# Designs tried in a protein design run: peptides against a protein of PDB entry 6RGO. Part 28

Target 1, 392 residues: chain A of PDB entry 6RGO
Amino acid sequence: MALKLLGFNQDATCFSVISSNKGVTIYNCDPFGKCFELEKSTSNDEELDFLVEMLFSTSLIAVVDKTIGASKRKKLKIVNTKRKATICELTFPHEIMDVIMNRKIICVVLKSDQIFVYDISCMKLLRTIDVRGEKLKSTSKFRNSEAVGDIGVRVSLSTDNNSILCYSSYSKSDKENAPLNDIVVFDALKCIQINVLPAVHQSNIVCIACSPDGMLMATASEKGTIIRVFKTIDTENDEPILVNEFRRGSRPSRISEMKFNHDNTLLACVGESDTIHIFALPVTTTEADANEDDTLQQSSHSLSSSINGLQYISKGLANRFGKIIVSKIPTQSQQRHVAYIKIPENAKYRIGFPKDTTNTIHICGEDGNYLVYSIPRNEVGPCTLVKSNTFD

## One batch from the design tools (peptide)

Design b1_p13_2_s2 (made by RFdiffusion4, then SolubleMPNN; from b1_p13_2, 5 letters changed)
Fold by OpenDDE base, seed 4:
Structure b1_p13_2_s2 (fold): chain B 392 residues (1-392), chain A 13 residues (1-13)
Amino acid sequence: as target 1 above (392 residues)
Amino acid sequence: SSAIKELQELLSE
């Protein structure tokens, strides 16, 4: 049977799949098993296509039926999985391309490069972001050229209640074909733009991941060779802070998904390659104000080797045209993966980090495998398979 | 509305 992966929920407790015969199935990860099934609305041998976003382990899902011939590609359904009932339905002017949510916000991305931001608690529209309209305000001549192909606005939302939304935007270049290579950081609750990271890649951004706390963002372009990690909110001299530049590989390969773990110590990426890569992030020591006075004596001389974290001040080369170019980290200082998982060639996989185990990763494949891996901490190497299950 | 009440119930899960 043809499976299509929809992905994990925010805490990797569940994942969703499309089965050609059944429609949408949601699996619980632990204990492993089916927790919800949404039957296909048509008896036709049409290729099923759906968007499903699940809110953590709750009974709330957002569903879009994108099946060919279904006049439903513009309809978002909010469904109670316990009742198997639609709570509400929203209709959009354009096809829905993506849906992302947390406990506060739903974001709906349209084929028109619009992002609709809703308060999930009442389904009230808070903001319509018009990414094309922002481009048109900057450049008088842009025809609405239908973006030929799978290049559209990419979004990621923090899983916390701060609801930091990161989205790709068009660079303010006078070029008729300005790439989607800017990032906007947006407070989805307050509806305020917090930051703009200009020209973070040379080509269109095809993958974005926000950290669970919204403090970090990872980006990948169509080339998928370099992953950049930025601070979302913090700036240094009004310039974007590049935290890391990771090399996934030397050969171009599309990255389909990236995820941070829940403590921002790891970034995983998956895509068209035979390898899931896991990168280590520098532990931001929050200087917890160690103001607590408590006296206890014990003398243990642990040699804290001061790893002088070279603060690579991203000297933004302000090119003569006011473009902040994110300084490239020297290729010698580009970090590689610390861990990896081999996956079947041409199998689409999705990734998720469970909340309770920061050194564990969940993966699922269109091959019908759900796999749990342990991530090595002290050595660069393969992840160890801990648990495996199959699904149809 | 009943729908908003149901949304609030699910968001409390």
Scores: peptide ipSAE 0.651, ipTM 0.969, DockQ to the pose 0.788
Fold by OpenDDE base, seed 3:
Structure b1_p13_2_s2 (fold): chain B 392 residues (1-392), chain A 13 residues (1-13)
Amino acid sequence: as target 1 above (392 residues)
Amino acid sequence: SSAIKELQELLSE
């Protein structure tokens, strides 16, 4: 049967799939089994296409039927899985491209490059972000909507209650073909723009991940060779906003998904390559008051990769040219993966990090495999398979 | 509304 993966929920306790024969199925990870099924509404042999976003382990899902007709592709249904009933339905002016939620906010991304931000508790519209309208204030010509292909606005939302929204925006270039290579950081609750990261890649951003706490953001371009990790908020200490640059590989390959683990120590990426890559993040020790006593000289060989070479070009020039946040980090300072998983080349995979086990990763494939891997702590190498299940 | 009450119940799970 043809399976299409929809992904894991925020805590990787469940994952969603489309089965051509059944419709949408949600699986529980532990104990492994079906927890919900949404039957297909049509008898036709049409390829099923859905967006399904689940809110943690709750009975709340957001569903968009993309299978048939321009009208259905504009409808968001909020469904109670226990009751098997629609709670409410929203209709949008354009096709829904993405839906992201947490316990406070639901964001709906449209084909028009608009982001609708709602208070999930009452489905009240808080903000409409018009990513094109922000560009059109700088660039006069409507691009014909047909030629945009797979290049749309990308979004990620923190899973916490702070509800930090990161989205791709068009660079402020007078070029008709401005790339989606800026990032905006937005407080979705307060409806305030926190930060703008200009030109974080040379090409369009195709993947974004926000950390669970909203303090970090990862980005990848169409090339998918370099992943950059940024602080979302400027810290008072004039610390560089770019905290990490990871090399996934030398060959171009699209990254489809990235995720942080729950303690911000790991970043995983998956895509069109035969390999899931896992990168270690430096633990930002918040200086909690180190009271004096425990002299345990654990030689933390902090791999302080001496990023000595970032000559701080002074604050004064940054205002006029835009902060070139991406200094050319020498190719030598690019960190590699600490762990990896080999996957079948022809199978799309999705990733999730469980909350309680920061060194465990859940993966599922369109090959019908649900796999749990242990991530090595002290050695660079392959992850170890811990559990496996199959689904249809 | 009944729908908003049901949403709030599900958000508390």
Scores: peptide ipSAE 0.645, ipTM 0.968, DockQ to the pose 0.782
Fold by OpenDDE base, seed 2:
Structure b1_p13_2_s2 (fold): chain B 392 residues (1-392), chain A 13 residues (1-13)
Amino acid sequence: as target 1 above (392 residues)
Amino acid sequence: SSAIKELQELLSE
């Protein structure tokens, strides 16, 4: 059967899949097993397509039926999985491209490059964000979805209650084909723009990850060769702070997903390549807790010595046009992965970090494998397989 | 509404 992966929930306790014959299935990771099933509403041999976002381990899911011919591509359903019942339904003016949520908000991304921000507790609209802005409303020829690969607005949301929303935006270039290479950082609760990171890549941003606490953001372009990590809120002299620049590879390959672990010490990426890459982040010692516990100092030193090549290239070379060019870390000083997982060629995988085990990663594949890996702490190398399960 | 009450219950899980 053809499987299509929908992904993990925020804490990697569950993952969702589409089975061509069954519809949507949600699996629990531990103990491993089916916890919810949404039956196919149509008997047609049409390829099933869905968006399904689960709110942590709760009985709340957001569902969009994106199946071809389905008049439902503009409808968001909030479903109680215990009752197998729709709580509420929202209808949008355009096709839903993405849905993200936490315990405070739900964001709906439309094909129109609009982001609708709702208070999840009452489904009240807090904000509509028009990423194209007022000037581009006239010339938005519907990019025929066939030709140029899915270059739309990308979003990521902090899993905490601070509800930091990061989204890709069009650069202020007067060119008709302005790239989606700016990032906006938005407080989704207060409905305030906090920061703008201009031109973080040379091409369109295709993947964004926000840290669980919303303090860090990772970005990747269509090239997928370099991943950049920025502070979201903090600035240095009104300039964006580049924390890390990672090299995934020398060959272009699309990154489909990135995630931080729950303590912001690791960043994982997956995509069209045969390899999941895991990168180490510098432990931001907050100066405040430096007083009491002398004992934890010893373990941090060994990994830090190889990371000392972190040139804080805070100096955006303002080009002659006042555009902050994120200074490229020299290719020789670009950090590589600290760990990796080999995956089958042409298998799509999704990644998740469990909350309680910061050195463990969950992965699932369209090949029907759910795998748990241990991440090495003290050496650069392959992850160790700890647990495996199969699903259909 | 009944739907808002049910949302609040699920958000407390």
Scores: peptide ipSAE 0.647, ipTM 0.969, DockQ to the pose 0.786
Fold by OpenDDE base, seed 1:
Structure b1_p13_2_s2 (fold): chain B 392 residues (1-392), chain A 13 residues (1-13)
Amino acid sequence: as target 1 above (392 residues)
Amino acid sequence: SSAIKELQELLSE
């Protein structure tokens, strides 16, 4: 059967898939099994497309039927999975491109490059962000969105109650074709812009991940060769703080998903390549729990020592065209993965980090594999397969 | 509304 992956929930306790014959199925990870099924509403052999966002392990899901020809592509449904019933429906002026949520906020991204921010507790609209309207203040020409293919506004939301929203925006450029290579950091609760990171890549941003606490953000462009990690809120001399620059590979390859683990020590990425990459982040030792005792001098060359280059994103020299470009970290200072997982070529996979086991990663494939891997702590190498299950 | 009450109950799970 043709499977399409929708992804893991925030804590990787469940994942969702589309089956061409059945519709949407949600699987529980442990114990492994089906926990919810939504039948297809059409008898037609149309290729099913859905957005499904699940709120942690709760009975709350957001659903959008994106199937071609469906009038429902503008309709968000909030569904109770225990009752198999729609609680409420919202209709938008444009097609829904993405939906993201936490326990406080739901964000809806439209094909119009608008982000609708709601208080999830009452479904009240808090803000409409018009990413194009910000561009139009700088560029007079409406480009019809149809001509720019799979490139739209990307979003990520912190899973905590701080509700830090990161989204891609259009760089200020006199050129009609300004790329989506700025990042805006937004407090979704207060409805205020906190920070703007200009030109974080040379091309459009296609993937964003926010850390669970909202303090870090990872970005990747269409090239997918370099991943950049920034602080979201903190600035140094009114400039963005680049924490890490990772090299995924030398060949261009689209990154489809990135995730931080729950303690911000790991960043994983997956996409069109045969390899899931896992990168180590510097542990910000909060100075607090320096309790006394155990002097065990094991000279584990902690990868900590080479990360001391807090490279100021110095104001990149105004290149001949007045564009602030994020200074590239020298290729010698680019970190590689600390761990990896090999996946079948051309297999689409999704990733999730479980909350209780920071050195474990969950993955699922359109090949029908659900796999649990252990991440090595003290060596650079392959992850070890711990558990495997299959699904149809 | 009954829908908002049910939504708040699910958000507490």
Scores: peptide ipSAE 0.645, ipTM 0.968, DockQ to the pose 0.785

Design b1_p13_2_s3 (made by RFdiffusion4, then SolubleMPNN; from b1_p13_2, 6 letters changed)
Fold by OpenDDE base, seed 3:
Structure b1_p13_2_s3 (fold): chain B 392 residues (1-392), chain A 13 residues (1-13)
Amino acid sequence: as target 1 above (392 residues)
Amino acid sequence: SKAIEELNKLLSE
């Protein structure tokens, strides 16, 4: 049967799939089994297309039926899975491209490059972000909407209550074809723009991940060769906002998904390549824990990779191009993966990090495999398969 | 609203 993966929920306790015959199925990871089914609304042999976002292990899902005609592609249903009932429905002016949520916020991304931010507790609109309108304020030329292929606004939301929203925006270049290579960091609760990261890649950003706490974000471009990790907030201490640059590979390959683990120690990426890559992040010591005198001589062999090579690009170039936040990290400081998983060629996979086991990764494939891997702690190498299940 | 009450119940799960 043709399976289409929708993805894992925020804590990787469930994953969602589209089955051509059944509609949407949500699986529980442990114990493994079906926990919800949404039947297809049509008897037609049309290719099923859905957006389904699940709120953690709750009975709350957001559903967009993209199978049927231009009208339903504009409708967001909030569904109670226990009741099998729609709680509320919202209709948008344009097709829904993405839906993300946490316990506070739901964000709806439209084909118009608009982001609608709602308070999930009451479904009140907090903000409409017009990413195109922001571009038009910087670039006088109306882009005709027709040629926007698979390149739209990308979003990621912190899974915590801080509700840090990261989204791709158009570069402030006078070029008619400005890429979506800026990042905006937005406090979704306060409705305040926290930061703008200009030109984080040379090409359009196609994947963004926010850390669970919203303190970090990862970005990948259409090339998918380099992943960059940034702090979301400017620290007063002149610390570089670019904290990591990872090399996924030398060959271009689309990254479809990235995720941080719960403690921000790992970043995983998956896409069109035969390999899931897992990267180690430096532990951001928040200075707050420095005051507890607990003398435990845990020999943290901090792999102090000497980030000595951050040559301060002199103040003089900053005035003409803006703050080029992308210091050219010397190609020598590009970290490789610490772990990997080989996946079948041409199989689409999704990734999830469970909350309770920071060294475990959940993956599922359109091949019908749900797999749990252990991530090696002390060695660079393959992940070890711990559990496998199949689904149809 | 019954819908808001149901939303808040599910958000507490």
Scores: peptide ipSAE 0.617, ipTM 0.967, DockQ to the pose 0.771
Fold by OpenDDE base, seed 2:
Structure b1_p13_2_s3 (fold): chain B 392 residues (1-392), chain A 13 residues (1-13)
Amino acid sequence: as target 1 above (392 residues)
Amino acid sequence: SKAIEELNKLLSE
């Protein structure tokens, strides 16, 4: 049977899959088993496509039926999984491309490059963000070209209550084909733009991850060779702070998903390559709480190894045209993965970090494998398989 | 509304 992965929830306690014969199935990770099933609404042999976002381990899911020929691609359903009942339904002017949520906010991304931000507690619209802006509305011939790859607005939302929304935006270049290579940081609760990171890559951004606390953001372009990590809110001299630049590989490969762990010490990435990469983030010692005496010898065995090469290249080369080009970290100072997982070639995988175990990663594949790996702390190497389950 | 009451109940889970 063809499986299609929908992904993990925010705390990696559950994951969602599409089975061609059954529809949507949600699995619990521990204890492993089916916890919810949504039956196929159509008897036709059409390839099933869905968006399903689960709110943590709650009985709340957002569902979009994206199946070809389905009149439902513009409809968001909020479903109670315990009751197997729709609580509410929203209809949008355009096809839904993505849905993200936390305990405060739900964001709906449309094919029109619009982001609809809702208060989840009452489903009240707080903001419509038009990423194309007013000027581009006239010239956007919907390139009905199915063939120009899935270049759309990418979004990520903090899992905390601060509700920091990061989204890709078009660069202010007067060129008809401006890349989606800017990032906007947005307070989704206050509906205020906090920051703009211009030209973070040379090509379109295809993957974004926000940290759980909303303080960090990771970005990858269509090339998928370099991952950049920025501070979201903090700036230095009104310039974006580049925290890390990671090298995934030398060969171009699309990154489909990135995630931070819950303490912002690790960043994982997965995509079209045979390898999940895990990168270590430097622990920012906030100097502030140095005062109070409490002798908790947390033996932070600092992996204090020789990463002295964080040249703060704060000097954005202001190119003559006023575009802040994020200074490329010299190729020699680009950090590689600290850990990796080998996955089957051509298998699509999704990743999740459990809350309680910062050095554990959950992965699931369209091959029907759910796998739990331990991440090495003191050495660069493969992750160790701790648990495996199969699903159909 | 009953739907909002149900949403708030699920958000507290």
Scores: peptide ipSAE 0.618, ipTM 0.967, DockQ to the pose 0.779
Fold by OpenDDE base, seed 1:
Structure b1_p13_2_s3 (fold): chain B 392 residues (1-392), chain A 13 residues (1-13)
Amino acid sequence: as target 1 above (392 residues)
Amino acid sequence: SKAIEELNKLLSE
């Protein structure tokens, strides 16, 4: 049977799949098993397409049925999984492309490059962000550039109550085909723009991950060879702070998903390649816990000596056109993965980090595998398989 | 509304 992965929830306690025969199924990770099923609304052999966002381990899901006609593709349902009942339904002017949420905010991304920001507690609209409207203020030509293919506004939301929203925006280039290579950082609660990171890649941004606390953001372009990690809020001389530049690979490959772990020490990426990559982030020691255990400092020092060379390259070269270009870190200073998982070629996988175990990663595949891996400490190498289950 | 009360209950789970 064809499976389509929807992904893990925020704490990796559950994952969602589409089965061609059954509809949407949510699996619990531990104990492993089905916890919810949403039957397909039609007996037709139509290819099922859904958006499902689950709020942590709660009985709350957001659902969009993308299978049947343009009308349902514009409807967001909030569903109680215990009752199998719709609590409320919202209808949008355009097709829903993505839905993200935390305990405070729902963001709905439309095919029109609009982001609708809602207070989840009352389903009140707080803001409509028009990403095309910001482009049109910079460009005189109303080209309905139908975004050819799978290029649209990408979003990520912090899982914490601070509700930091990162989204891709069009660069202020006079070119008719301005890429989606700017990032806007937005406080979704206050409805204010906090920061703008201009031209973080040369091509369209196709993947964004926000850290759980909203302090870090990872970005990848269509090339998927370089991942950049930035501070979201902090700036140095009104310039964006590049924390890390990671090399996923030498060959172009699309990154479909990136995630930080819960303590911001690891960044994982998955996509069209045969390899999940896990990168180590420098632990920003907040000055407070400097007192106790001397022993862990030795392993951090070997990574920190290579990082001290990175602080000096934060000087954005103002190009001749007054645009801040994030300076490329020299290829020799680009960090590699610290750990990896091999996955079957052409199998789509999704990733999740559990909250309670910072050195484990959950993965699931369209091959019907749910796998738990241990991430090696103090060495560069493969992750170790700890648990495996199958689903249909 | 009953829907908002139910929603807030689920948000507290």
Scores: peptide ipSAE 0.617, ipTM 0.967, DockQ to the pose 0.776
Fold by OpenDDE base, seed 4:
Structure b1_p13_2_s3 (fold): chain B 392 residues (1-392), chain A 13 residues (1-13)
Amino acid sequence: as target 1 above (392 residues)
Amino acid sequence: SKAIEELNKLLSE
């Protein structure tokens, strides 16, 4: 049977799949088993296509049936899984491309490059973001460039209540074919643009991940060779802060998904390659006010080693149009993975980080495998398989 | 509305 993965929920307690014979199935991760099934609406041998976004382990899902007819592809259903009932239905002017949510916000991405931001508690529209309209304000030409293939606006939402929305936007370049290589950081609750990261890649951004707290964002382009991690809110001299630049590989390979773990110490990526890569992030010591008065008199000899950090300003060719974020990170300091998982070639996998166990990763494949891996802390190497289950 | 009440119930789960 052909399986299509819809992915994990925000805390990796559940994952969703499309089964060609059954429709949508939601699996619980622990204890492993089916927790919900949405039957096919039609007996036709049509290839099933759905969007399903879960709200954590709750009985709330957002569903888009993309299988049948242009009208259903424009409908978002909010479903109570426990009642097997539609609570409400929203209809959009264009096909729904993506749906993301947290406990406060639903974002709906349309084929028109519009993002509809809703208050989930009342399904009130808070904002319509028109990513094309923002481009058109900068470039007078209505090119109906039908996005050739699978290139569209990408989004990621923080899983916390702060509801930081990161989305790809068109560069302000006078080029008629400006790539989707800017990032906008948006407070989805207040409906305020917080930050703009210009030209974070040379080509279209195809994958974005926001950290659970919304403080970090990871980006990958069509090349999928470099992953960049930025601060979302913080800026240095009105410039975006590049925290990390990771090398996934030397060969181009599409990244389909990236995720941070819940403490922002790890970033995982998966895609068309035979390898899930896990990268270590620098521990952002939030200065927790260690007002712990613990008077331990350890005589810290102040070895003031003056590390003269030579700021090698790599004079990357600033082409006249837009501040390209020049990686200040030397190519030699591009961090590689700290851990990896080998997956079958051509198997699509999805990833999730469980909330309570920062050193574990959940993965599921279109091969019908649900796998839990332990991530090594102190060594660079393979992850260890801890649990395996199968689904169909 | 009954739908909003149901939504808010599910959001509290």
Scores: peptide ipSAE 0.628, ipTM 0.968, DockQ to the pose 0.781

